Peptides against a protein of PDB entry 5OOQ. Designs and how they scored, part 162

Target 1, 227 residues: chain A of PDB entry 5OOQ
Amino acid sequence: YREDVRQVVTHPANALSFLQPGRLVEISVNGKDNYGWGAVVDFAKRINKRNPSAVYTDHESYIVNVVVNTMYIDSPVNLLKPFNPTLPEGIRPAEEGEKSICAVIPITLDSIKSIGNLRLYMPKDIRASGQKETVGKSLREVNRRFPDGIPVLDPVKNMKIEDEDFLKLMKKIDVLNTKLSSNPLTNSMRLEELYGKYSRKHDLHEDMKQLKRKISESQAVIQLDDL

## One batch from the design tools (peptide; made by RFdiffusion4, then SolubleMPNN)

Design b2_p24_8_s2 (from b2_p24_8, 11 letters changed)
Fold by OpenDDE base, seed 3:
Structure b2_p24_8_s2 (fold): chain B 227 residues (1-227), chain A 24 residues (1-24)
Amino acid sequence: as target 1 above (227 residues)
Amino acid sequence: VVYPEILEPADVPEFEDEELIYPS
């Protein structure tokens, strides 16, 4: 059930609005490489120039660049490619007793465990020398201030996910926590229905954004011609 | 500096695959 909630929360229709620069996110790559809490630099819709016909799942259709301070020091960070979430071999978090460094890594939405209710002030140029280390210091300070854990966005109260099926899912989880049994199969079917609804909502939202951009660009051109 | 949560939707940019080079 926690995974079901995560799938809804990290769906583009819900997550992207909260992935502003400096947003804290908890990161797990490939379900095994836990980087802990990192800070969002930016995100973009995933476009494969080599294969424009490539179709990605909703959770893999966007790339999020994040600063982490837990990268293993001997990881081949020079091989990292922005907006390429397929990480080179050897890119991993530091284990206990190993030294870590700060790095910017590209991840998919599927690699987000949770979205924090905190944002860091981000340097204007995170790629400049020393800037990622500054963010790394800020991440350490946040962890110091929140020893019991960084506050996570509430899907309903903060993210305003008001989908009826999702609310039913949340209620079902709450009931389970009170030792009442629910049918896991029913929850899975509802998740698929929710996925379809969110996908449609996201498509519509993207279309509207594209239209707004076109209108704005047209207006900007008119203003330049009048000067 | 830690800032409070901003609940306003972020813009969704489109970017092509780029390569980031870290200093060795």
Scores: peptide ipSAE 0.019, ipTM 0.522, DockQ to the pose 0.052; fails the geometry check
Fold by OpenDDE base, seed 4:
Structure b2_p24_8_s2 (fold): chain B 227 residues (1-227), chain A 24 residues (1-24)
Amino acid sequence: as target 1 above (227 residues)
Amino acid sequence: VVYPEILEPADVPEFEDEELIYPS
């Protein structure tokens, strides 16, 4: 059930509007590398220049750049490529007793475990020397202030996910947390239906965004020609 | 140090279509 909720929350149709600069997100890469809470820098639609026909899943179709303060100090961070979520070998979080550094890593939406209800003030140029470390200090301060964990966005109250099937899923989870009574299989079928709805919503949102961009570009060109 | 702020739902700016900077 937690994974089902995560799939809905991290779907582009729901997540992107909450991935503003400074948004805290809990990061797990490939289900094994837990970086803890990081801060969103920006995000972009994933484009494969080498294979423009490449089709990505919805959860892999966007790249989110995040600042983490848990990168292993001896990780080959110089090999990180902006907007390439395929991380080089050796890129990993520090283990217990190891030193960590701050790094910006590109991740997919599928690598987001949770979206926090907190935002950090982000430097304008995070790539400038020392700026990542500033964010890293802020992340440490947040963890100090929230020893019981960073508050997570409520999918219903905060994210305004109002799908009836999702609401039923959430209610079932609440009940299950008290009573392990609901059949996981029924929830899986509903997730597929929900996913279909969100996929359609995403397509419409992207179409609208592209349309707005084209309109803006056309207006900019017209203004240049009228000068 | 600008401390993190809890964004209430009202403080979530409507996703202004900020130009998704496509990586060049």
Scores: peptide ipSAE 0.027, ipTM 0.598, DockQ to the pose 0.046; fails the geometry check
Fold by OpenDDE base, seed 1:
Structure b2_p24_8_s2 (fold): chain B 227 residues (1-227), chain A 24 residues (1-24)
Amino acid sequence: as target 1 above (227 residues)
Amino acid sequence: VVYPEILEPADVPEFEDEELIYPS
């Protein structure tokens, strides 16, 4: 169920509106490389210039640049390519006892474990000397202030995800936390069906532009049902 | 390996009820 919630939360229709500069996100790359909490720099829609017809999954269709302060010091960070989520070999978080450095890494939405209910003030030019280290210090300060964990956005209260099937999922999770009785497999299949419906209907980039206008006019949050 | 090219960064609206932390 936690993975099902993550899939909905990190879907472009829900996540992009909360990926403002400085937004804290918990990062896990390829399900194995845990960088902890990082800060969003920016994001862009993924385009394949060589193959314009390339089809990406929704969770792979955007690239998010994030500052992390847990990069292994001997990682080949000079080989990182902007907006290329395929990380070079050796790019990894520091292990226990290893030294870490700050780095900007490109990730997909699928690499977001959680979205925090906190933002950092971001330098205008993160590429300037010392700026990523400043963000790194801020990340350490946040971890100091929140020793029990950084607050996560509530999908319903904060993100305003009002999809009926998602709300049912959340209710089931609440019930399961009290009663051991719900089937995770059934919920996963329904979510996949929902994603299939959205992926076929809309260019998410255009939808986001339209939504931005609607939000400015009505303070509305983009719902999956509106895509 | 075909490297993805980037569209222009997307603007994201600000939301209420978030805490902004400034560098110390």
Scores: peptide ipSAE 0.039, ipTM 0.598, DockQ to the pose 0.320; fails the geometry check
Fold by OpenDDE base, seed 2:
Order: sequence, then C-alpha cells, then structure tokens
Structure b2_p24_8_s2 (fold): chain B 227 residues (1-227), chain A 24 residues (1-24)
Amino acid sequence: as target 1 above (227 residues)
Amino acid sequence: VVYPEILEPADVPEFEDEELIYPS
C-alpha cells in the first residue's frame, strides 16, 4: 500500500507542482541506492535526442535534478551527464564509514520515495563552486532540526489529491495500520484506474510549463527578499 | 546562505511559465 501511495504521489500530475527549486525529496535510485533527502534543483520533460519517438512511462517521463550530500566521495561524478537518469557505474551513496560529497544527480520521478513539506532557499547557480556544498550544509541542518524525520507532504491535505479511489486507498491504509485486512489486489487495480484518470486529465507538458513559471517566480521573490 | 523553510503548498506562489534553459 505504501508503494501504491508512492505511485500516486510521484505521478507527474501530482508531483510536478511540488518539485519547486529547493523542495526536499527522499531519493532511492533503482530501489537500492538510497541517497536520503536531497533538494530539487529543477526538472524537465525527458527527451530522447536519439529517439524522439521514445515513449516513457509517466514516472520516467521527467528528469528531476537533485542535490544530494550523500554521494560516495570516490564516485565517478565527472561521468554524470545532465538530464541523463541512467547513472554511470560506480555512482552510489556513501556507505557507513565512507566519506560523502555533494553532487547534482538526475533522477526520475520513480526514484522519489517521498516529497517533503520543506524547501531550501537554493543558490541561483548551483553549479558554481561551493554552492552544492552550501546546499549540503543546509540538508545537514534540516536533518538536525528534524531528528524524528523530515515532514512529508500529506497527499490529501497538502497535495490536494481528492480522487475518491485514492481517498479510499488512504482509508484502507489507515485501517491496515489497525490490522484490518484489505485486499491488495483490489487496491492495485483501482490505482491503475487513478493513473488513467490523471494521465487523461492533465496535459503534463502544460503542467510542467506552468510549474516552471511558478518556480521562476518564486525564485525571483526569494531573490528580491535577499536584496 | 540557504535556509530551510517549511512551505505549505498554499504558501507556494504560482509560478509563471519560464523557459527552462536546458544546459546545451
């Protein structure tokens, strides 16, 4: 059920409006590489220059650039390609006892484990020397301030996901937490129907454009307050 | 200085469409 919720939350129709610069997201790449909480830099629709007719799943159709502070220090970060979510071999989080560095990595929506209800004020030029490290320090500070965990966006209260089937799913999860057996198969089928509704209702391209504009405006406001 | 801030979705300003400059 948690995965079902994650699928709905990270669907472009729901997630993109919350992927503003500085938005905290919990990152798990390929279900194995847990980078922890990172900060969104930006996102873009995934375009295959070699195969413009490539069709991606909804969760793979966007690339999110995120700053992480958990990259293994000896990872070949120089091989990272902007907007290529297929990470080079050796790109991984630091394990226990290993040193980490800050890096910007491109991920898909499917690599988002959770979306936080926190944003960082992001540097204007994250690629400038020292800026990633500044974000890395801020990420550490956030973790320090929230020892019980970074607050996650509430799908209903915060994200305003009001689909009836999703609400039913959430209620079932609440009931399951109280040990009432719900049929997982029934929930999965309903989730597919939900995805179908989202994909049909939302022009994801227009949503992305609107979102990008909103992000830029928000950054401008922050810059004005910092002047 | 990058400051963490808790932003409720209602506090998130509506962004106008800015052209995402893809790094060439």
Scores: peptide ipSAE 0.032, ipTM 0.603, DockQ to the pose 0.034; fails the geometry check

Design b2_p24_8_s3 (from b2_p24_8, 11 letters changed)
Fold by OpenDDE base, seed 3:
Structure b2_p24_8_s3 (fold): chain B 227 residues (1-227), chain A 24 residues (1-24)
Amino acid sequence: as target 1 above (227 residues)
Amino acid sequence: EVAPEILEPADVPPFPTEELILPS
């Protein structure tokens, strides 16, 4: 059920509006490499130049650049390619007892475990010397201030996901949390069906087009006020 | 100093999105 909620939350139609520079996100790459909480630098729609007809899944259709402070010190970070979410071999988080460094890594939406309700003030040029380390210090401070965990955006209250199928999913989860009497397998199958219906109802292309228009309109208004 | 801020979703300003063309 948590995975089903994650799928909806990290869907481009829901997640992108919250991936502002400095937004904290919890990162898990390939289901095994947990980098913990990182800070969003930027994101871009994934386009394959060699194969413009390449169809990515919704959760792989965007690349998010994030600052992490948990990169293993001996990871080949020099081999990282901007906007390439296929990480080189050896790129991994530090294990217990290992030293870590700050790095900017490109991830897909599928690598976002949670979206935090916190945002950091990001340097204008994160690639400048010392800037990623500054963000790394801020991440450590955030973790210190929130020992019980960084507050996660509420999908309904904060993200305003009001889709009926999603709300039904959330209600089912609540019922399951209160009543352990239902077969988890049967409920999981129903959740997949609900997500399938959700994804089919949302034309991501149109949603993104509308989002781009709203952003452009808002920027135009800001420019008019600055004149 | 990078200060953490708890942002309410309603206060999140719009930001530009870019399309990135990746070499296969």
Scores: peptide ipSAE 0.017, ipTM 0.548, DockQ to the pose 0.043; fails the geometry check
Fold by OpenDDE base, seed 4:
Structure b2_p24_8_s3 (fold): chain B 227 residues (1-227), chain A 24 residues (1-24)
Amino acid sequence: as target 1 above (227 residues)
Amino acid sequence: EVAPEILEPADVPPFPTEELILPS
C-alpha cells in the first residue's frame, strides 16, 4: 500500500507541481541507494535526441536534478552526466563511517521516496563553486531541526489528490495502521485503474504545457517583430 | 550505448503553501 501511494504521489501529474527549486525530496535510487533528503534544483522532460520515438514510463519521463550531501567521497562524480539518470558504477551514498560530499545527481521520479513540505532557498547558480556545499550545509541544518524527520506533503490536503479511488486507498491504509490488513490484491487492481487516469491527466497536462509554450514563443516572436 | 538525452526545462507551477528554510 505504501508503494501504491508512492506511485500516485510521484506520478508526473501530481509531483511536478511540487518540484520547485529547493523542494526537499527523499531519494532512493534503484531501491537500494538511499541518499536521504536532498533538494531539488530543477526538472526537465526526458527527451532522447537519438531516438525521439523513445517511450518512457510516466515515472521515468522526467529527470529531476537534486543536491545531495550524502554522496560517498570516493564516488566517481566526475563521470556524472547531466540529465542522464543512469548513474555510473560506483556512484553511491556513503555508508556508516564513510565520508560524504555534496553532489548534484539526476534522478527519475521513480527514485523519489517522499516529497517534503519544506523548501530551501536555493542559490541562483548551483553549478558555481561552493554553492552545492552551501545547500549541503542547509540540508544538515534541516536534519538537525527535524530530528524526528522532515514533514512530508499530505497527498490530499497539500497535493490535492482528490481521486476517489486514491481516497479509498488512503482510508484503507489508515484502517490497516490500526487493524489487520485487508486484501492487498484488491487495492493493487484499483491502483492500475488510477494509473490509467493519471496517465491521461498527464498527457493532457503536457499538451496544455506545449500549447502554452507555443503561445509564448509566438508572442515572443511577435514582440521581436514589433521592436 | 545510452544516447545522449536532451531535456526540455519544465515550467514550475506556483508555489503551494510550504515552509521556507533560509540558508544560515
Scores: peptide ipSAE 0.019, ipTM 0.548, DockQ to the pose 0.239; fails the geometry check
Fold by OpenDDE base, seed 1:
Structure b2_p24_8_s3 (fold): chain B 227 residues (1-227), chain A 24 residues (1-24)
Amino acid sequence: as target 1 above (227 residues)
Amino acid sequence: EVAPEILEPADVPPFPTEELILPS
């Protein structure tokens, strides 16, 4: 159930509007490399130059650049490509007892474990000397202020996800959390079916096109007012 | 060799945040 909620929350139709510069996100790459909480620099639509017709899944269709302060010190960070979410070999978080450094890494939406209800003030030029380290200090300060964990965006109250199927999912999770004293295994199969139905009913790709169109129209209106 | 991907920045309007922390 938590994974199903994560899939809906991190879908482009829901997540992108909350990936402003400085937004805190919890990062897990390939389900194994946990970088902890990082800060969003920017994001962009993924475009394959070799195959312009390449179709990515919704969760793989955007690249998010994030500052992390948990990169292993001996990681080959110089091999990182700003627009390539396929990380070089040896790029990993520091383990217990290892030293860490700050780095900017490109990730997909699928690598976002949670979206925080906090933002950092981000430097204008994160690539300038010392700027990523400044963000790293701010991340440490946030972790100090929130020892019990950084507050996560509420999908309904904060993100305003009002999809009926999602609300039904949330209600089922609530009921299951109250009933989880009895049979946890039968309920996981029903959530995959619900998400499959959600994905089929909502052409989220079309919703993203509409959102992009609305953003473009809004930008066009802003440009018309500046003229 | 995976071809370099070109990313177009997507501008997203600001949404409410509970707290903004400035760099120290």
Scores: peptide ipSAE 0.028, ipTM 0.625, DockQ to the pose 0.259; fails the geometry check
Fold by OpenDDE base, seed 2:
Structure b2_p24_8_s3 (fold): chain B 227 residues (1-227), chain A 24 residues (1-24)
Amino acid sequence: as target 1 above (227 residues)
Amino acid sequence: EVAPEILEPADVPPFPTEELILPS
């Protein structure tokens, strides 16, 4: 059931409005490479320039750029391509005892394990020298302040997910009090119908435009406050 | 709308190195 919740939470219709710059997200790439908590830089709709007709699943249709501070030091980070979630071979988190560095990596929504109820104040230009390391220091400080874990957004109270089927799912989880990681609904017609409803209800392209505008406005306000 | 808690970079204490070693 946890995976079912994750699928709904990370769906574009729900997640994108909470992927503001500095939003903390817990990152797991391909279900094996755990980078821990990172900070969102930005996101964009996935575009395949070589194949404009490429169709992606909802969870693969957006690319999120995130700063992580757990990249293995000898990873070929210079081969990373912006907005390309297919990571080069050798890109991985550092293991215990290994040295790590800060990096910006492009991930899909499907690589988000959880969305935190915290944001970092992000540098205006993350690509500038030393800026990603500054974010890395901030991530360490956050982890120090929250040794029991970073608070996660509540899907209902915070994210305002009001879908009846999702609410029923949440109630079932509460009743069972179980940490079921199984996804019994993954192959269910019901889940497909749910996502179909989300896809039909939301114009994701227009939503993205509106969100980008709001982000730009928020950045402008921040700039005004810095004056 | 839930306002996120924001930690500004100015609130982060200096660290001796930018290179990190994961604890064993």
Scores: peptide ipSAE 0.049, ipTM 0.500, DockQ to the pose 0.060; fails the geometry check

Design b2_p24_8_s4 (from b2_p24_8, 13 letters changed)
Fold by OpenDDE base, seed 5:
Structure b2_p24_8_s4 (fold): chain B 227 residues (1-227), chain A 24 residues (1-24)
Amino acid sequence: as target 1 above (227 residues)
Amino acid sequence: AVLPEIVEPPDVPEFPSEEIIYPS
């Protein structure tokens, strides 16, 4: 059920409003590389220039740039390509006993394990020398202040996810935490329905964005013709 | 490899959150 909740929370329709600069997010890349809590720099819609017809899943359709302070020191960070969430070989978090450095990595929404109810004050230019390290220090301080874990956004109270099926899911999870009696299959079906609703909403949003772009392009063309 | 074009994020309403400022 945690994965089901994660799917809803990290869906673009819900997550993007909470990916402001400095937002803390817990990062797990490909389900194996755990970077811990990082800080959001920015995000952008993923567009394939080579294949404009490429269709990404909802959770892979945006690229989120995040500062992490757990990058293995000998990782080939120089091979990182901006806005390319396909990380080079060797890019990994430091293991126990290994030294780590701060790095900005591009991830997809699918790599977000949780969204924290905290934001860091971010430098204006994170790519300037020493700035990512400053954020790294802040991340360490946050971890120090919250030894029991960084507070996670409440999907209902904070994120205002008011979908009835989701609320039922949350209630079932609460009950399951108490009784372990909920039928996983029924919850999965409802999650798929909920996901479908969000997917449709996202499609509409993209359509609106495309329409806005077309309007802007048309206006630009009109301005050029009037010139 | 041609990098994908990054489009500015849609105008998404920002929800407030507690901001923590740490000295550099």
Scores: peptide ipSAE 0.034, ipTM 0.623, DockQ to the pose 0.235
Fold by OpenDDE base, seed 3:
Parts: C-alpha cells; sequence; structure tokens
Structure b2_p24_8_s4 (fold): chain B 227 residues (1-227), chain A 24 residues (1-24)
C-alpha cells in the first residue's frame, strides 16, 4: 500500500508543482540505489532525440536533476549526462565505510521515494565549482536538524490531493496502521482495489494536461498585469 | 542509451515549505 501511495504522490500531476529548486526529495534509483535525501535543481520533460515518437510512462516522462551528497567517491561521475536518467555503470551511492562526494544526477519521478516539506536555498549556478558541495553541506545540516527524519509532504493537507478514491485509500492505510490485528491479506486486497479504482478513474495524463493549462493561464494573467 | 534533449522546465506554481535552509 505504501507503494500505491508513492505512485500517486510521484505522478506528474501531483509531484511537479512541488519540485521547485531546493525541494528535498528522498531518492532511490532502480529500487536498489538509495542516495538518501537530495535537493532538486530543476526538471524537464523527457524528450528522446533519437526517437522523437518515443512514449514514456507518466513516471518516466520527466527528468529531475538532484544534488546528492552520498555518491560513491570512485563513481564515474564524469560520465554523467544532464537529463539522461540512464546512469552509467558504476554510478552508485557510497556504502557503509566508503567515502562519498556531491554530485548532480538525473532521475525519473519513479526514483523519488518521498517529497520533503523543506527546501534549500539553491545557488544560481549549481554547475559552478564548489556549488554542489555547498548544497551538500546544507543537506548535512538538514539531517542534523532533523534526526528523527525530514518532514514529508502530506498528500492531502499539503499536496491537496483531493481524489475521493485516494482519500479512501489514505483512510484505510491509517486504519491499518492503527489496527495491526486485522487480517493483513484482506486489508491489502482492499487497498489494492482502492488504488486500482483510483488508477482507472484518473487518466493522469489528462490531469497533467489540465495542470499545464492552469499554469499557462496564470502566466497569461501575470503578463496582462505587467501591461 | 538514448540521450534526452534539454528542454526548458515547465512553469509550476510555487507552494510553501515548512522551512527554507540556507547554505552554511
Amino acid sequence: as target 1 above (227 residues)
Amino acid sequence: AVLPEIVEPPDVPEFPSEEIIYPS
């Protein structure tokens, strides 16, 4: 059920509005490489230059550049290409006892484990010498200030996800968290059903289009006021 | 691996955060 919630939260229709520069995100690449909390630099729509007709899933349709401070020091970071989420072989987080460095890595939305309710003030030019290290220091400071964990955005209260099926899912999860004694299998099946209903009812692609339209409309209004 | 094209990020609304941490 946690994965189901993650799928909704990290969907472009919900996540992109919160991926401002400096937004903290918890990063897990390919379900195995945990980089911990990083800071968003920027994001862009994924475009395949070699195959312009390529269709990506919603969670793979955007690339998010993030600063991490947990990159293994001997990783071939020089082979990293901005906005290419297919990471070169050897790019991985440092293991226990290994030294780490700061790096900017491109990830997909599917690699976001959690979205934090904190932002860093980001340097204007993160590619400049020493700037990613500055962000790395800030990340360490955040972890120091929040030893019990960085606060995560509440999908309902903060992200304003108001879908009825999602709300039902969240309520059910809350009940399950409080009542571990209920038949886990039955509850899991019900959660899957609720998520299935949410997924089927929402063409998340259309929701994303609507969001883009709203943004464009807002920009048009701002331009009118400047006139 | 196919190289993606760098595209200008879409404009998104600004939402508040609990706290802004400045670089030290």
Scores: peptide ipSAE 0.025, ipTM 0.585, DockQ to the pose 0.306; fails the geometry check
Fold by OpenDDE base, seed 4:
Structure b2_p24_8_s4 (fold): chain B 227 residues (1-227), chain A 24 residues (1-24)
Amino acid sequence: as target 1 above (227 residues)
Amino acid sequence: AVLPEIVEPPDVPEFPSEEIIYPS
């Protein structure tokens, strides 16, 4: 159901009005490369000058340029081409323990995991020397201020998506989330209680077994002395 | 869920965000 919501939210008819410069978006390229939260620079309709008859899906029909601060330091960023979402081999986010740098990458709408309800003040010329690093500092500050996560746009309240089937989907998800939120704490407490009872029973059983062994050994020693 | 119709890029309206973060 979350993927269904994402498909509706990231559709051009809904997403483009919220892709202002500085808008925060959570980025996952090809479902494998998670860059985290980045900042929108601009967007444009995808045009193939070599093949004007090329047909793109709705989610691939626009290119969004975003600043990320999680690019792997040794990635071939010099091979990045503006408005070309087909990223060169080796372009990836830094893994744990690796150093990262700031980069502007072109992505499709399909690579947007979430749209944040926050905007950064963006430099006028992001491609000027040092400007992307300024945005990178701002992204770090945002992550510091929101350790529990950046607030996401509400599809209904903020984005004004009023499709009846979508509203039904959202209600269903809300019901499921309520059930899941009520059950995990109760289930985790029950699991901890069950595990606690099992652990106590096991400890008592082991203690009894050790005590029986000591008694048996003591009786064996007494029998040897009486012999 | 039904997808909305395709639209051309709109003029970017002013939309209230929760916060605008200035460069540090």
Scores: peptide ipSAE 0.033, ipTM 0.582, DockQ to the pose 0.215
Fold by OpenDDE base, seed 2:
Structure b2_p24_8_s4 (fold): chain B 227 residues (1-227), chain A 24 residues (1-24)
Amino acid sequence: as target 1 above (227 residues)
Amino acid sequence: AVLPEIVEPPDVPEFPSEEIIYPS
């Protein structure tokens, strides 16, 4: 059920609105490399230049750049490619006893374990010398302030996910936290329905964004003609 | 290499529990 919730929360239709600069996200790459809480720099739709016809799943269709302060110090960070979520070999979080450094890494939505209900004030130029380290200090401060864990966005109260099936899922989880009784098969079917709804929402959002761009471009052209 | 277009997050409602921590 936790994974089901994660899938819904990290779906573009829900997650993108909360991936503002400085948003804290908990990062797990490939289900094994846990970087802990990082801070969002920005995100972009994933485009494959080599294969423009490539179709990505919803959870892999966006790249999120995040600052982490848990990168292994000897990781080949110089090999990191912007907007390439396929990380080079050797890029990993520091293990116990190892030193870590700050780095900006590109991840997919699928690598987000949770979205925090907290944002950092981000430097204007994160690529400038020392800026990543500043964010790293802030991350340490956050962890200090929240020893019991960074608060996670409430999918319903904060993210306003009000889908009936999702609400039912959440209720079931609450009940299961007290009593394990729900049929996994029923939940799987409902999840597919939810994904369908979110996919439609995403499509509408993209259409609206494109429309806004066209309007903006049109207005810019009009202003130029009036000059 | 043409960088992917940065998608600006849509306007989202403010939620009361959001906090912004400034660098120390």
Scores: peptide ipSAE 0.022, ipTM 0.602, DockQ to the pose 0.498; fails the geometry check

